# Designs tried in a protein design run: peptides against a protein of PDB entry 9IZ0. Part 343

Target 1, 345 residues: chain A of PDB entry 9IZ0
Amino acid sequence: ITCLGSNGHTYKQLVKGGNDDLRQDAVMEQVFEQVNGFLRSYRKTSQRNLSMRTYKVIPLALKTGVIEWVQDTIPLGEYLDSAHKVYHPKEWSLSTCRKLIAEKQMEDLETRLKVYDLVCRHYRPVFRHFFLESYADPVQWFTTQTNYARSTAVASVLGHVLGLGDRHGQNILIDKTSGEVIHIDLGIAFEQGKKLPVPECVPFRLTRDVVDGMGITGVEGVFRRCMEFTLETLRREEDSLLSVLEVLRYDPLFSWLISPLRRMKKQKMQLENFNQPESGNITTDASRDPKIQRNNVSGESEAERAILKVRQKLSSTLSVEASVGELIRIAQDPSYLALMFCGWS

## One batch from the design tools (peptide; made by RFdiffusion4, then SolubleMPNN)

Design b2_p30_8_s4 (from b2_p30_8, 15 letters changed)
Fold by OpenDDE base, seed 1:
Structure b2_p30_8_s4 (fold): chain B 345 residues (1-345), chain A 30 residues (1-30)
Amino acid sequence: as target 1 above (345 residues)
Amino acid sequence: DIIKEAEKRREENLKKFGEEEIRKFLEERL
């Protein structure tokens, strides 16, 4: 829908209805607004204008609401699929790469690493071209690439600390004006991504294309230092951040667990990307749900466990530099990326 | 055409800033 604001500006809005919980997105956006307050309060983060890009979410009911449409954006995955066809027309299609990774999803790590390496050789990074294509002025090119690296650093730290999952290329928007990243579909948080059919093994998305967008320095310089300044700020504001999360412990509308329905929907979307329409009646005998022992872990016990994990991630046991160094290493490790649904791009 | 123009812009940007001056300029602004 399109709405006229009281300021005379026209705003596009997405009306979302169905089985998606918008309360989770609205809560995570509120947490990001609080974190943006912390980032503005510290010299090292404020002088760099470090922030998590936010959008307005208005939940109208448990499964319906209005989302702000972020104008002048493109999904990262949409750009990458288009750009890869242009720059590497002789390389494999995204569908071929996905098929090969899925055919080996039940194999050992060594076999999965070999397939991941093969896919990587036939699907090279292209995200650097976003900045080169979009910005003719070298100062604008450099500024937008810097904004991308800064924005990605903030999102990477917050994504790790809050345990954001489902960070695929369709859930990461790129602002075409600023180069900043905007994370959407925030309904998988507090490490619930590890409960997906393909478990998330990385702290945040730092694939070859995400790094290629940072330019010549890659993860070094802007990205690393902005991660360090962001983590330093969050460690200083640990008690403030935990107090914000503790309010959510008592929100009966907030789900600390991935819903079985959302898990099944994500599983189905992962499987449908592999079915070319061969007209085979796959009677999915829905009768073999493995007996998830509903250990009635009270929602309170899962909230407490989530808050304890956030505290553990903010621990000062390691330096900021050592902690960021290890996060960057793990996020780029082929042994983890080869286990992901789409770790090559 | 788009590829050649992007490659040309890359070469022009690399020539104007150099890899090392980009690194320094990033180091000084951070």
Scores: peptide ipSAE 0.020, ipTM 0.433, DockQ to the pose 0.013; fails the geometry check
Fold by OpenDDE base, seed 5:
Structure b2_p30_8_s4 (fold): chain B 345 residues (1-345), chain A 30 residues (1-30)
Amino acid sequence: as target 1 above (345 residues)
Amino acid sequence: DIIKEAEKRREENLKKFGEEEIRKFLEERL
């Protein structure tokens, strides 16, 4: 829909209807705004304008809401599929790569590593071209690439700490004006991504294309340093962050568990090629998966476990540098990336 | 058209400055 604002500007808005609970997204956006407050208050992060990009979510009911239409954006996965066809027209298609990985999904780690390496050799990174195509001025190119590395660093630390899941290329938007990343569809948090049909084993998305967008320095430049400053800020504000999460423990509308409907929808999206717009009436008959062990864990016991895991991730037992170094290592480890649905780009 | 013109500008910029000279020029000014 298009709305006329009281300021005379027209705003595009996305009305979502169907089976998506936007309450989870709205709550996570509120947590990001609190974290952005911490990043603005701390000298090392404020001097770099570090923030998690947010968007406005207004839940209207359990199954309906209004989302701000983020203008001038492109999904990372949409850009990468298009750019790969242009820059590497002799390499494998994304569908071929997905098929080969899926055919080996039930095999051992050694077999999955072999097919991952094979896919990587036939599907090279292209995301550096986004900045080269979009910005003719060298200063704009450098500024936007720097903004990308900074925003990706913030999103990576915060995504790890909050245990954000389902970070596939369609749930990560790139702002064409700033180069910043915008994370969408936030309904898989607090490590519930490990309960997906393809478990998420990485702390955040740091695939070859995500790194290629950082330019020549890759992870060893702006990205690493901005991860360190972000983690230092979150450790300093641990009690403030935990207090925000404790409010959610008592929100009867907040689900600490992935909904069966969301799990089934994500399972279907992992099986169906991402090229269909979300407007299909998914009549998910929720009655027929006999392998949902309904662990009758109270929502309170899941909230407590989630908060304890956040506290553990903010622990000062390791230095900021050591903690960030280990996170970067794990996020780039082929042994984890080979287990992902799309770990090669 | 926009992609071809972006590719052409990219080849021209890479020929004029080299990726490493652009990097040095930007690192010295920031």
Scores: peptide ipSAE 0.019, ipTM 0.449, DockQ to the pose 0.012
Fold by OpenDDE base, seed 3:
Structure b2_p30_8_s4 (fold): chain B 345 residues (1-345), chain A 30 residues (1-30)
Amino acid sequence: as target 1 above (345 residues)
Amino acid sequence: DIIKEAEKRREENLKKFGEEEIRKFLEERL
């Protein structure tokens, strides 16, 4: 749909209908707007214009809503697949890499590390080319690469602290005008991604291509410093952030648990990326639920655990620098990346 | 060739700013 704003501008909006609960996305966007308030209040973050890029989500019903159409964006994964074919036409296809990782998914860590290394040697990073292709002016190139590293740093800290899951290349958009990242499909939060069939083992996405986009300094420039300033701000505003999350504890529209439908949809998407589309009418015979011990974890008990986990992540037991250093280390650790669905790009 | 143009832009950018002035320009805006 197209809406006319009070400012006289026309805005395209996506109407989503189906099985996706847009209330989760809308709540996470509200949390990000509060965090953006904190980032604007502190000198170290405000001077750098640090923010989580947000988009408007208006839930209309349990399964329908309106989302802002983020113009001039491309999914990171779409760019990377296209760019890899251009810059490395003799290397393996993304489908070949996915297949090899899939075939070894049930193997030991040593075997999975060997396959991950093999894939990495035949699928080299290309994301630096996004900035070189898109920005002919050197000042624009540096500005957009800086904006990318800054926005990725903010998103990485928030992703870790709030336990944002499902951060694959199709739900990270790149703004082609600013170089900033925009995270979409925020319905997996508070470490619920650990309950996926392929558990999320990293605190945020910091793959080789995510790092290649940061330019020559990689993680040791803008990115690390902006992570430090963001985490410092969140530690100062811990009580304010926890107060926002406590309001959500009592929101009857917010689900602290991953819905069985969303879990099944993510399972299906993970499995369909491994199998060629045989046009089989999968009649949903709901009768083969593997006995997931429904530990009757009440949504309230999960909310308490989530808030406690956020508090633990904001702990000042380690310095900001030590905490950021450990997060960067874990996010780049091959032992975790080899366990991911797509940890090589 | 998009690759050669991107490489040329990289080389021009690196020549115009140098790696150290790029670092300073980034640090001054940091």
Scores: peptide ipSAE 0.022, ipTM 0.510, DockQ to the pose 0.012; fails the geometry check
Fold by OpenDDE base, seed 2:
Structure b2_p30_8_s4 (fold): chain B 345 residues (1-345), chain A 30 residues (1-30)
Amino acid sequence: as target 1 above (345 residues)
Amino acid sequence: DIIKEAEKRREENLKKFGEEEIRKFLEERL
């Protein structure tokens, strides 16, 4: 929909309805705004203008709401699919790569690693070209690439700490003006991605294309240092962050568990991508609402476990540098990436 | 065409700033 603002400007808005509880997105955006407060208050993060990019979510009902349409954005996956066809027209198609990984989904790690390596050799990263194409001025190019690395670092730390899942290329927008990342569809949090039919095993998305967008330094430099400063800020504000999450424990509207509907939708999508390598727009017309009896007792125990996991991730047992180093290592490890769903490559 | 233009811009940016100044400017903004 398009809304006319009181300022005379027109704003695009997305009305989402049907199967997903937009209250989870709205709550996660509120958590991000609180974290953005901590990032603004801490010298090392405020000097770098570190923030999680947020968008407005207005839940109207359990499964209906209005989402701010972030203008001048593109889904990372949409850009990458287009750019790979342009820059590497002799390489394998994304559908071929996904098919090969999907065909080995049930095989051992050694077989999956061999296929992942083979796919990587035939599908090279291109995301550096986003910045080279979009910004003719070198200062703008450098500024936007820096903003990308910074925003990706903040999103990676927050994504790890809050256990954000479903970070596929369609759920990550790139702002064409600033180069910043915008994470959308926040309905898989607190490690619920591990409960998917193909479990998520990486702390955040740090694929070869995500790294290629950081330029010649890759993860070494702006990205690593901004992850360190972000994690240092979150460790300092641990009690404040946990207090925000404790408020959500008592929110009867918040779901600490992946919804059965979302799990079934993801299961169907994973099975369809296993059986058919074609990237069809899955218009899931899901006209059947099973009566979800929310057993409240399961929600409180999952909230407590989620908060405990957040506290464990903020532990000062390791240095900030060691913790960030390990997160970066795991997020890039082929042994983890080869275990991911074929849509993560 | 877009590729050749992007490659040309990359070569122009690499020639203008050098890899080492880009690296230094990256390191100074860390």
Scores: peptide ipSAE 0.008, ipTM 0.280, DockQ to the pose 0.013

